# Peptides against a protein of PDB entry 4PN1: the designs that were tried, part 125

Target 1, 261 residues: chain A of PDB entry 4PN1
Amino acid sequence: KIEMNFLNKPIVPDTTKVISNFLTHYLITEPVEHVEIEAKLGTLIDLETQNRFEFPVMNETILNPEFNLRTRFESDMTASEHKYLNEFLNQAFRDSQKPGRLPFAYKHTKQVDLFYETEDNSRDKIRVSKNQSDNQVLACVKKRRVADLFLYCPNDAFDIRISISDELPVSMPSGNQQPSLTRLKDRVGYVHQEIKIDLTKTTQNDPVYDTTERHELEVEFGNIADLRDRAQKAKDGMEAPLFRRVQLFMDNVRILRREHS

## One batch from the design tools (peptide; made by RFdiffusion4, then SolubleMPNN)

Design b1_p20_5_s4 (from b1_p20_5, 13 letters changed)
Fold by OpenDDE base, seed 5:
Structure b1_p20_5_s4 (fold): chain B 261 residues (1-261), chain A 20 residues (1-20)
Amino acid sequence: as target 1 above (261 residues)
Amino acid sequence: SSLLELEKKLLEERLAAKVA
């Protein structure tokens, strides 16, 4: 006979608890109304060396946001890495269609984002998103970055940024206003158990800088209402449902950040 | 660099399988 541990009960990893508490704060304690919660794969860069950040740890570590580590996060990867992950997810999609599995959903979207300055010259720009095929407006929002949580992952190809954002719906900009920035997005999206995984190729035409292309992978909670309900239960003393959902999210992130060609 | 269209890729795979 084998037991899980000397109590013979499940134990929750500390990473799960820390992330759960972080999410609970912005879901319940100081609630963000139109909250978006996503993780992006990328690299923590040491501002002093311009190389990948180094910390004296040997595994996945949540960095304390209260400390100035003099880092920046680059949410980008090579075209080759992006292609590999695309092929990997395509295979995962195919495998999930087999009997006995929960299937992925798939969507390919080509979108143009138009960014407008606000009348009050605030930091937050208005983003108008349109479908490239028919020019239909998909969204008009002002996105505010509320908080970030960084995970240093020394054993994996990528580090992780978990972001809390507020996507406030706003009215369309004046017809006389010109966009300050345009961004083309080619996105393939996968959804499994209400967790969204998006591979995005972004082409940005900046009037000051040359055209830049980025390759991003993001993982997002697809059911915020359910997550908020779980967070409320956690505040009320029942943490298990929230921990399970966060664990699922993080396991998906961990799978992806470990994949490399 | 381009993202792969899953439907197109799956179609190509199916067509290749039929020819083989």
Scores: peptide ipSAE 0.023, ipTM 0.541, DockQ to the pose 0.010
Fold by OpenDDE base, seed 2:
Structure b1_p20_5_s4 (fold): chain B 261 residues (1-261), chain A 20 residues (1-20)
Amino acid sequence: as target 1 above (261 residues)
Amino acid sequence: SSLLELEKKLLEERLAAKVA
């Protein structure tokens, strides 16, 4: 018989605890009402060198948000990397359809996002999202970035930003208002065990600048109500359900950030 | 290739799997 350790009890990785506490804060302690929680693959860029930042660590490390590290996070990747990840996820999808596995769900969405200035000239713009095929309104929100948690991953293709956002539903802008920005999104979404993995190609037309394309991969908690329930239980002293969910989330992120062309 | 092209391939594969 083999035991897990000298206590023969599961132990929670420190990364899981830190992330769980981070999530609990914005789910329970200072709750965000319309919370979106996602991890994006990208690169921590040193503002001084404009290259990937180099921290004196040898593995996945959560950066302390109390420190100004003079970095920015670039969530973009190359078209080739994005294609590779798409092919990888397609294969994962196919494999999950086999007997004995939990299957992926798949959805393709073509969306247009229209951004409008607010009457109060607030920093947060109103985003109207429409289905590109029939112009059906999918959402009208003000999205506010609440908090970020950065993971430096020196051994992997990508660093990670975990973001807490508030997507506040708001009324549609007046019909006489013109959007300040229009963005096309081509998104393929994979869902496994209520974890959403999205590959998004964003096209933005600027009258002054050339058309820019962005390629992003994001991993999102697909069941916020369940996550909030788990976080509440954690706050009440039962942490295991939250830890398990965060572990699942992070394992998916870890799989993806290790893949590269 | 665009996401559209990749999605099309995936759909074709899914359809093929249903037929097989």
Scores: peptide ipSAE 0.028, ipTM 0.589, DockQ to the pose 0.012
Fold by OpenDDE base, seed 3:
Structure b1_p20_5_s4 (fold): chain B 261 residues (1-261), chain A 20 residues (1-20)
Amino acid sequence: as target 1 above (261 residues)
Amino acid sequence: SSLLELEKKLLEERLAAKVA
C-alpha cells in the first residue's frame, strides 16, 4: 500500500496560505466593497538593469511587499506569446467539451474604453466602457488599485502580479466633458469553474507616439461572493474551503505561465 | 493571427466535431 505522506493526508502549500491570508485581509479584515481580484502575467523589471529581475531563489516566490526591491511590473507579452496562449486555451476549451469534463464557457467582446477626469481632479479616472458593435454602455466605473502581490517565477516565461482593486460604479460624466484617453479592447474570455481567463489586445492611439498595442493575459476570481464566504469561514477557523479555491486559482495561473512556443 | 482569427478557427473545429 502506498500513502501520500506519514499522515496519509493532503498538505497545503505555503504559497496557498500566504495568498489566502492576503485575500482574506481585503475581503474580510479591511473589506473592499466592490472588489476585483485578478492575476496578470508579465515581467518584473529590475530598475537598475532594466532587465528581468534576478533574485537568489530557484522557484516561484512571493515577494514581500514591505521591502523595496526596486522593481516595476510590465503586464505585457509579445504578440507571438499571446497567440500561443490563445491557441492553447482554445484547445483547452475543446478538450473540456468532451464527456466526463467540466466545460469552459467562451465569450468574445470588443469594447472601447473612454477615460475621463474627475471633477475633483483626483488621481482615479472614470472609465466608460462601450460595446463597439452597438455603442451600448457596458460599465461606468471608477477603479482604484488597492494592493498588489508579486510572484517571481524564475523557471517560467512570466512573473505574476495579483491585484486587489475597487471598482466603484459611478454616474456617467457630463455630456460636455471630453475623454482624456481612449482605448480599444479586443478580448476573448474563458470561464472554467468560475475562474475567468481573459486574453486582451489593447490598442491606444497617442498623438505623440505611434499607435501602441498591448497583449495581456489575466486570471480573475469570477465569484467574489463565494470567495468572501470562504474567507469569512477561514477567519472563523475553517480554512480548507478557501485554501481549495486559492489552490485552484493558482494552479490555473501556473499552467498558463509555463506555456510558451 | 488576431484574436478574431483564432476564434473563427475554434468555431470551425466545433462544427467539424459535430458533423463527425
Scores: peptide ipSAE 0.026, ipTM 0.625, DockQ to the pose 0.012
Fold by OpenDDE base, seed 4:
Structure b1_p20_5_s4 (fold): chain B 261 residues (1-261), chain A 20 residues (1-20)
Amino acid sequence: as target 1 above (261 residues)
Amino acid sequence: SSLLELEKKLLEERLAAKVA
């Protein structure tokens, strides 16, 4: 008989605990009502060197948000990397359709995001998302970035930003308002075990990024209600369900961030 | 776009798999 350790019990990686606690805070402790939780692949850039950040660690490391490391996160990749990941996910999709596997679901979405200024000139703009094919309104929200958790991944192609956002549903802007920004999104989405993986090509005139095209990969918790339930159970002393869900999420992220062209 | 091209390939593969 082989035991997994001297306690013969599962051990939770510290990374899982830290992330779980982070999520629990914004799910339960200081709950975000319309929460979106996603991890984006990208690069931590050192503001001084404008190169990828170098931190004296040898593996995946959650950066302490209390420290100003003089970094920015670029949630972008090259077209080649994006294509590679798309091919990788396509293969994963195909493999998951085989007997004995849990299948991916797949969806292709083309949408336009229209951003509008708020009456109070708030930093948060109103985003109206429409389907490009029929102009159906998919969402009208005021999105607020609540918190970020950064993972420096020196051994992988990408670093990770886990973001907590509040997507507050709001009324449509008045017909007299013109959008201040228009963003075209070509998105392919893969869902496996309620974890959503999106590859998105975004076209826009972005004064912040000074780019017209971005290639992003994001991993999102597809079942927030379940996640919130798990987080509540964790607060009540039963942490295992939350840890398992977070570990699943992070394992998917870890797979993806290792892939590169 | 590169995504559209890959989508086309995926769809073609899916169709081929259904026919086979």
Scores: peptide ipSAE 0.032, ipTM 0.604, DockQ to the pose 0.012; fails the geometry check

Design b1_p20_6_s1 (from b1_p20_6, 7 letters changed)
Fold by OpenDDE base, seed 2:
Structure b1_p20_6_s1 (fold): chain B 261 residues (1-261), chain A 20 residues (1-20)
Amino acid sequence: as target 1 above (261 residues)
Amino acid sequence: MTVEEILSGLEEKLEKKAYA
């Protein structure tokens, strides 16, 4: 008979605990009402060198948010990397359809995002999302970034930013308002066990600048209500359900950030 | 959110274990 350790009990990695506490804060302690929780693959860039940030660690490391590291996070990747990840996820999708597996769900969405200035000239813009095919309104929200947690991953292709956002539903802008910015989004979405994995190609037309394309991969918690329930239980002393969910989320992120062409 | 708040769950457990 093999035991897990000398206590014969599961142990939770610090990464899982730290992330769980981070999430619990914005789910329970200072609750964000319309919370979105996502991890984006990208690169921590040193502002001084404009190269990938270098820190004297040898594995996945959560950066202390109180330290000013003079970095920026670039969530963009190359078209080649994005294509590779798409092919990888397509294969994972196919494999998950086999007997004995939990299947992925798949959705391809093409939308246009229209950004409008607010009447109060607040920094946060109103985003109206429409389906490109029929112009059906998908959402009208004011999105606010609440908090970020950065993971430096020296052994992997990408670093990670976990973001807490508030997506406040708002009324449609008046018919007389013109959008200040328009973005086209081509999104391929994969869902497995209520974890969403999205590959997004964003095209932005600027009248002054050439058309720019961005390629992003994000992993999102698909069931916020369940996550909030788990976080509440954690605050009440039962942490295991939250830890398990965060572990699942992070394992998916870890799989993706290791893949490269 | 402060680092202390992020680590509060870890610290409480460490303290509880130290007194156990």
Scores: peptide ipSAE 0.091, ipTM 0.620, DockQ to the pose 0.086
Fold by OpenDDE base, seed 4:
Parts: structure tokens; sequence; C-alpha cells
Structure b1_p20_6_s1 (fold): chain B 261 residues (1-261), chain A 20 residues (1-20)
């Protein structure tokens, strides 16, 4: 009979523990009320060279946020990379519909995001999201980035930023206010086991600057209540449920960042 | 095909499969 190890028990990767602790902090210890937790694919760029940063590591590595590494994160990718990922996810969707599998859910959305300055001149803008077809208001929020955790992935096409955000529902801006920025978002969303995967093409219309396009892939925890419950259990000494959920999330991220033509 | 065309076309394809 084959055993997993000399204890014959599962072992949790250190990466899973570190991320779990990071999430637990903002779910339980200093709880964010309207929390959004997502991973974006992108590139860690060295501010000095303007190229992808090169760390002296050989595998996936969580960067210590206490150190100033003189990097920025760019969440954009090429249209060809985005197309490839779309095709890949479409195939994964089809395969998941087969008997014996858990199926993906799919959603296509086209929306317009309007950004407004706040009266208090805070750095946080109010975002009004509308359906592109009928201009129905979908949401009005003020989003604040609370924390980031960066993963350098030297063997993959993309690095990863895991972000904690607070999306506070707010009242609509006054009718006399004009948006400072508008974004058209064309998004295809895939959901598997309550993990959301979004491919988004964004066209940004700036009244001062030229129109720009961005291609993004995001992975998000789709059930925050369940995640918070798991984090609470972890604080109470039962870590396994949280570790399993984080492992699932990270495995999905790892699959996506490794895919390239 | 542009990314936009790919994104827009996917919904139609998936809808057709759901009804077939």
Amino acid sequence: as target 1 above (261 residues)
Amino acid sequence: MTVEEILSGLEEKLEKKAYA
C-alpha cells in the first residue's frame, strides 16, 4: 500500500498558508465589510528598467509587502493572449458540460462605467455601472483598494496580484456632475465551484487623453460569506476548510497563468 | 477577429447550444 508521506497525512503548501493568513486578516481580524477578493494576471515591472522584474528565485514566490521592491504591476495583456485565454476557457466550459463533471456557468455582460469625483476630493472615485444596451443602473459604488499581495511567477507568462478591495455602496452623484472618466467593458464571465473567471476588454474614454484599450483576466472568490466562515473556523483552530478553498482558487490561477500559445 | 467580436459571438454560440 502506498502512503502520501511518513505521517500518511496531507501536507499544506506554504504558499497556501501565507495566502490564507493574508485573507484571514482582512476577513476576520480587520474585517472589510464589502470585501472583494480577486487575482489579476499581469506583469511586475521594474521601475528602473521598465521591463519585467527579475527576482533571484526559480518558482512561484509571494513577495513580502514590507519591502519596497521598486516595482509596479500592469494588469494588461495583448489581444492575442486574451484571445487565446478566451478560447481555452471556452473549451474548458464545453468539457465541463460532460457527464461526471461540475459544469461552468457562463455570463456575457456589456456595461458602461462612469467615474465621478467625490465632494470631499478623496482619491476614491464613485463608479456608476450601467448596462450598455438600455442604460439601466447596475451599481453605484466607491471602491477602495485595501491591500495587495504579489506573486512573482518566473516560469509562467504572467505574474499575479491578489487584491483586497472594499466596494462601498453609495448614493448616485448629483445630476449636475459630469463623469471624469468613462469605460466600456465587454466581459465574459465563467463560474466554476463559485470561483469567478472574467475576461474583460475595456475601452477607456478620457476627455483629455486618447481612448485606450485594456485586456484583463481576473479570478475572484464568488462566495465571500463561505470564505469568511472558513476563515473564522481557521481562527478557531480548524484550518483545513480554508486551506482547501485557497488551494482551489490558486490552482485555477496557476492553470490560467501557465496557458500560452 | 477582434477580442470584442470573439466576446460578442460567444454568447450567441452558447445560446444556440442550449436550445439545440
Scores: peptide ipSAE 0.016, ipTM 0.336, DockQ to the pose 0.013
Fold by OpenDDE base, seed 5:
Structure b1_p20_6_s1 (fold): chain B 261 residues (1-261), chain A 20 residues (1-20)
Amino acid sequence: as target 1 above (261 residues)
Amino acid sequence: MTVEEILSGLEEKLEKKAYA
């Protein structure tokens, strides 16, 4: 028989602690009302070299948000990488349907996002999302980015951006308004234990730069109410339920960022 | 959000507690 450690009890990794505290701040301390919490796969780019950022560390590292590293985050991947991840997730889906496993749910959505200027000309645009098949409105929101946390992952194919956003439901724009921007999205979504994994192909037409296509993968907490409850319990001295949920989320992210074509 | 804010949330409790 083997034990986990000399106490034979699970211990919280430092990464999990930091992320849990980050989330707790925007769930409980300064609560975001319509919070969305997602991790995107991408690349930290050094603004000076325009290459992937190089930092003198040998493993997954949360970057200090107070330190100016002169970086940008590119939330994109190649078509081949995206295809590989799709095939990988399809296999994971199939394997999860076997007896003794918790099954994935799967959804394929093709939508159009229409962006509108607000009446007050605020920075945040109104996004109307419609299903391409029947033009049914899926959502009408103003999305505000609240905070980011970056993970440098030198041993993996991708770095990670964890984002806190406020997605405020708003009224539909007037029928006389024209969208300032239109995006087509082809999204395949997987859900396992209320963690959402989305592969998205985004097409955007630009009169100057022609049509651009982006390939993105995001991992999202699918049950914010439960997460908020866990965060509150952590504040009340019951930390383990939050840590376990954050660990599950991060392990899914870690699996995905290690995969490559 | 400051580094201090990130680290202060559960720091005192976490010194004595694990996942279980």
Scores: peptide ipSAE 0.089, ipTM 0.616, DockQ to the pose 0.101
Fold by OpenDDE base, seed 3:
Structure b1_p20_6_s1 (fold): chain B 261 residues (1-261), chain A 20 residues (1-20)
Amino acid sequence: as target 1 above (261 residues)
Amino acid sequence: MTVEEILSGLEEKLEKKAYA
């Protein structure tokens, strides 16, 4: 007979506890009303060297937000890395359609994002998203970044930023307003067990600068209501459901950040 | 330190960062 440990019970990794506590704060303690919770793959850049930062650690590490480590996070990857991840996820999608597995859902979207200045000259812009094929409005929101948590991953191709955002639905800008910025987005979206994985190619045309292209991969909690319920239960002393959901989320992130061409 | 103290301290630190 084999047992998991000397208690023969599951244990919770420290990383899971820390992230769960972080999420619970913005779900329950100081609740964000229209919360978006996502992890982006990218690179922690040393501001002095402009290279990937080298922290004195040997594994996945949550950085203490109180310390200014003189870093910036770049949520981008090369076209080749992005292509490799797309092929990897396509294979994962196909494998999940086999008997005995839980299937991925798949969606390919092409949209244009139009950014408008607010009448009150607030720092947050209004984003109008439209479908490129039929020009239908998909969303009109004002997005506010609330908090970030950074993970340095020295053994993997990418570092991770977990972000809490507030996406407030707002009315369409007046017909007389011109967009200050336009972005084209080509997004391939995968959903597995209510966790969303998006590969996004963003093209920005600047009249002064050359066309810039960005390649991003993000992992998002697809069921916020369920996550909030789990967080509330955790506050009430039942932590296991929240820990399981956070562990699932992080395992998906860990799979993706290890893949590279 | 107890787990509660660590988590309480962490929440305070995260909150401070959110307002910075």
Scores: peptide ipSAE 0.058, ipTM 0.514, DockQ to the pose 0.113

Design b1_p20_6_s2 (from b1_p20_6, 10 letters changed)
Fold by OpenDDE base, seed 5:
Structure b1_p20_6_s2 (fold): chain B 261 residues (1-261), chain A 20 residues (1-20)
Amino acid sequence: as target 1 above (261 residues)
Amino acid sequence: MSVEEILSGLEEKLEALAYK
């Protein structure tokens, strides 16, 4: 007979606890009303070397946000890496349709994002999102970045940024206002157990900068109400439901960041 | 193959799977 450990009970990884506490803060303690919680794959860049950040650790490590590490995060990958991940997710989708599995859902979206300056000249821009096919308005929001948590992943192809954002619905900009930025998004989205996985090709037209193209992969909590309920239970002393949901989210992220051609 | 072509091709393939 084999036991899990000398207590014969499950144990929660410290990473799960730290992330759970981070989420609980912005879900319950200082609640963000229209919260979006996502992880992006990318690279932590050392501002001094302009190379990938190096830290004296040998595994996945949450960086302490209280320390200035002189880093930036680049949420981008090569077209080849993006293609590989797309093929990987397509196979995962197919396999999930088999009997005895929970199926993926799939959605392909082509979207135009128009960014407008606010009348008060605030740092936060208004984003109007439209379908490319029929020009229907999908959303008009002011997105505020609330907090970031960075994971350095020395053994994987990508580092991770977990972001808390507030997407406040706002009124449409004045008809006389011109967008300061236009972004075309071609997105394939996969949903499994209410976790969203999106592969996005973004083309951005900036009047000041040259047109930029990005290849992004993001993982998002698809059921915020459930997550908030779990976080509240955690505050009330029942942490297990939150830990399980965060573990699921992070396992999906870990699968994706380890995949490379 | 461009990412756009990849994404477009994926849509066609996945739609075909959904209708089977």
Scores: peptide ipSAE 0.006, ipTM 0.426, DockQ to the pose 0.013
Fold by OpenDDE base, seed 2:
Structure b1_p20_6_s2 (fold): chain B 261 residues (1-261), chain A 20 residues (1-20)
Amino acid sequence: as target 1 above (261 residues)
Amino acid sequence: MSVEEILSGLEEKLEALAYK
């Protein structure tokens, strides 16, 4: 018989604990009402060199949020990388349909986002999301970024930003208001065990700048109510359910960031 | 969120382990 360790008990990695505590804060301690929790694949860029930042570490490392690293996070990837990840996820989808597996769900969405200025000139714009095919309103929200947690991943193709956002539902802008920005989104979504994986091509027309296309990959917690329940249990001293869910989330992120063309 | 807040759950556990 093989044992896991000298206690024969599961041990929780520090990464899982830190992320779990981070999530618990914004789920329970200072709760965000309409919380969105996602990880984006991208690159930590050194503002001085404009290259990928180099930290003196050899593996996945959560960066101290109190430390001013003089970095920015670029959530964009190349079209070829995005295509590769799409093919990879398509294969994973197909494999998951086999007997004995838990299947992926798949959804392809084409969306237009219209951004409107608020009457109070607040920094947060109103985003109206519509289905591109029938112009049906999907959402009208003010999205506020609440917090970020960055993971430097020197051995992988991508670094990670975990973000907490508040998506506040708001009333539709007045019919007399014109959007300040229009964004087209072509999103391919995969869902496995209530973890959402989205590949998004974003096209933005700026009257001043040329049309820009962005390629993003996002991993999101698909069941916030369950996650909040797990976080509450963790706050009450039972951490295992939260740790398991965070571990699942991070394992999916780790799989994706290792894939490169 | 401060690092202390993020690690608060870890610190409490480390203190509990030091007294066992």
Scores: peptide ipSAE 0.048, ipTM 0.397, DockQ to the pose 0.085; fails the geometry check
Fold by OpenDDE base, seed 3:
Structure b1_p20_6_s2 (fold): chain B 261 residues (1-261), chain A 20 residues (1-20)
Amino acid sequence: as target 1 above (261 residues)
Amino acid sequence: MSVEEILSGLEEKLEALAYK
């Protein structure tokens, strides 16, 4: 008979524990009211070399936010990489429709984001999102990034940024106010077990810069209420439900960051 | 939260498990 280990029980990876504690802080300890929790694929850039960051580690590593590592995170990829990931996810969607599997849900959305300055000239802008097809308002929010956690992934094509954001619903800007920025988003969304995976092509018209195109992949917790419940249980001494949910999230992220053409 | 808070939370949980 073969056993998993000397306890014959699953073990929780250290990465899962660290991330779970990070999430619990902003879900329970200092709770963000309208919390969004997402991971973006991208590249940690060394500010000195302007190349991908090099750190003396050989695997996935959570970077200590208390240290100034002189890096920036670029949440972008090439059109070719983005296309490959889209094809990969389409195949995963098809395979999940087979008997004995849990199916993906699929949604394709095209929207326009209009950014407005606030009356108080705060750093945070109001974002009005509209559906491109019928001009219906999808959302009007003021988004604030609360915290980031960076994962350096030397064995994969991408590094990871996990972000905690507050998306506060706000009233529509005054009809006399002009948007400071307009952004077109073409988004293909996949949902599996309440984990959202979004491929987004963003086109931005900058009056100073030429039209810029960005290609992003995001992984998001689709059920915040459930996640908050799990985090509360973890604070109360029952950690397993939270660890399982974070492990699921991270395994999906790990699959995606390893795929490249 | 600080790294110290993250690590202390893990240590407290490990100690609690060792004495259960």
Scores: peptide ipSAE 0.017, ipTM 0.277, DockQ to the pose 0.091
Fold by OpenDDE base, seed 1:
Structure b1_p20_6_s2 (fold): chain B 261 residues (1-261), chain A 20 residues (1-20)
Amino acid sequence: as target 1 above (261 residues)
Amino acid sequence: MSVEEILSGLEEKLEALAYK
């Protein structure tokens, strides 16, 4: 007979606990009403060297937000890496359609994002998203970044930024306003067990990244209501459901960040 | 379009972007 440990009970990794607590804060303690929770694959860049940040750790490490490490996060990858991940996810999709598996869902979307300045000169712009094919309005929101949690992953192709955002629905800008920025998005979305995985090609003039095209991979919690319920249960002393959901999310992120061309 | 056709089209587009 084999036991898991001397207590013969599952143990929760610190990474799962820290992320669970981070999420619980913005789901329950200081709740964000229209919360979006996503992980982006990218690179932590040292502002001094302009190279990938080097931290004296040997594995996946959540960086303490109380310490300013003078880094920036680049949520981009090469077209080759993006292609590889697309092929990888396509294969995973195909394999999941087999009997005995839980299937992926797939969606391809092309949209235009129009950014408008707000009347109150707030820092956050209004984003109007339209379908490229028929110009139908898909969303009109004001997105605010609330918090970030960075994972340095020295053994993997990518570092991770987990972001909490507030996507507030707002009224359409007045017809006389011109967009300050236009962004084209080509997105392929994979959904498995209510975890969304999006590959996005973005075309824009961006003075920060100096690229006409960006290639991003995002992993998002697809069922916020369920996640909020789990977080509430955790606050009430039942942590296991939240830990399981966070573990699932992080395992998917870990699979993806290890893949490289 | 079938899912397979959509997926194949995406792969081709990503390849075309890599060679630009």
Scores: peptide ipSAE 0.000, ipTM 0.349, DockQ to the pose 0.012

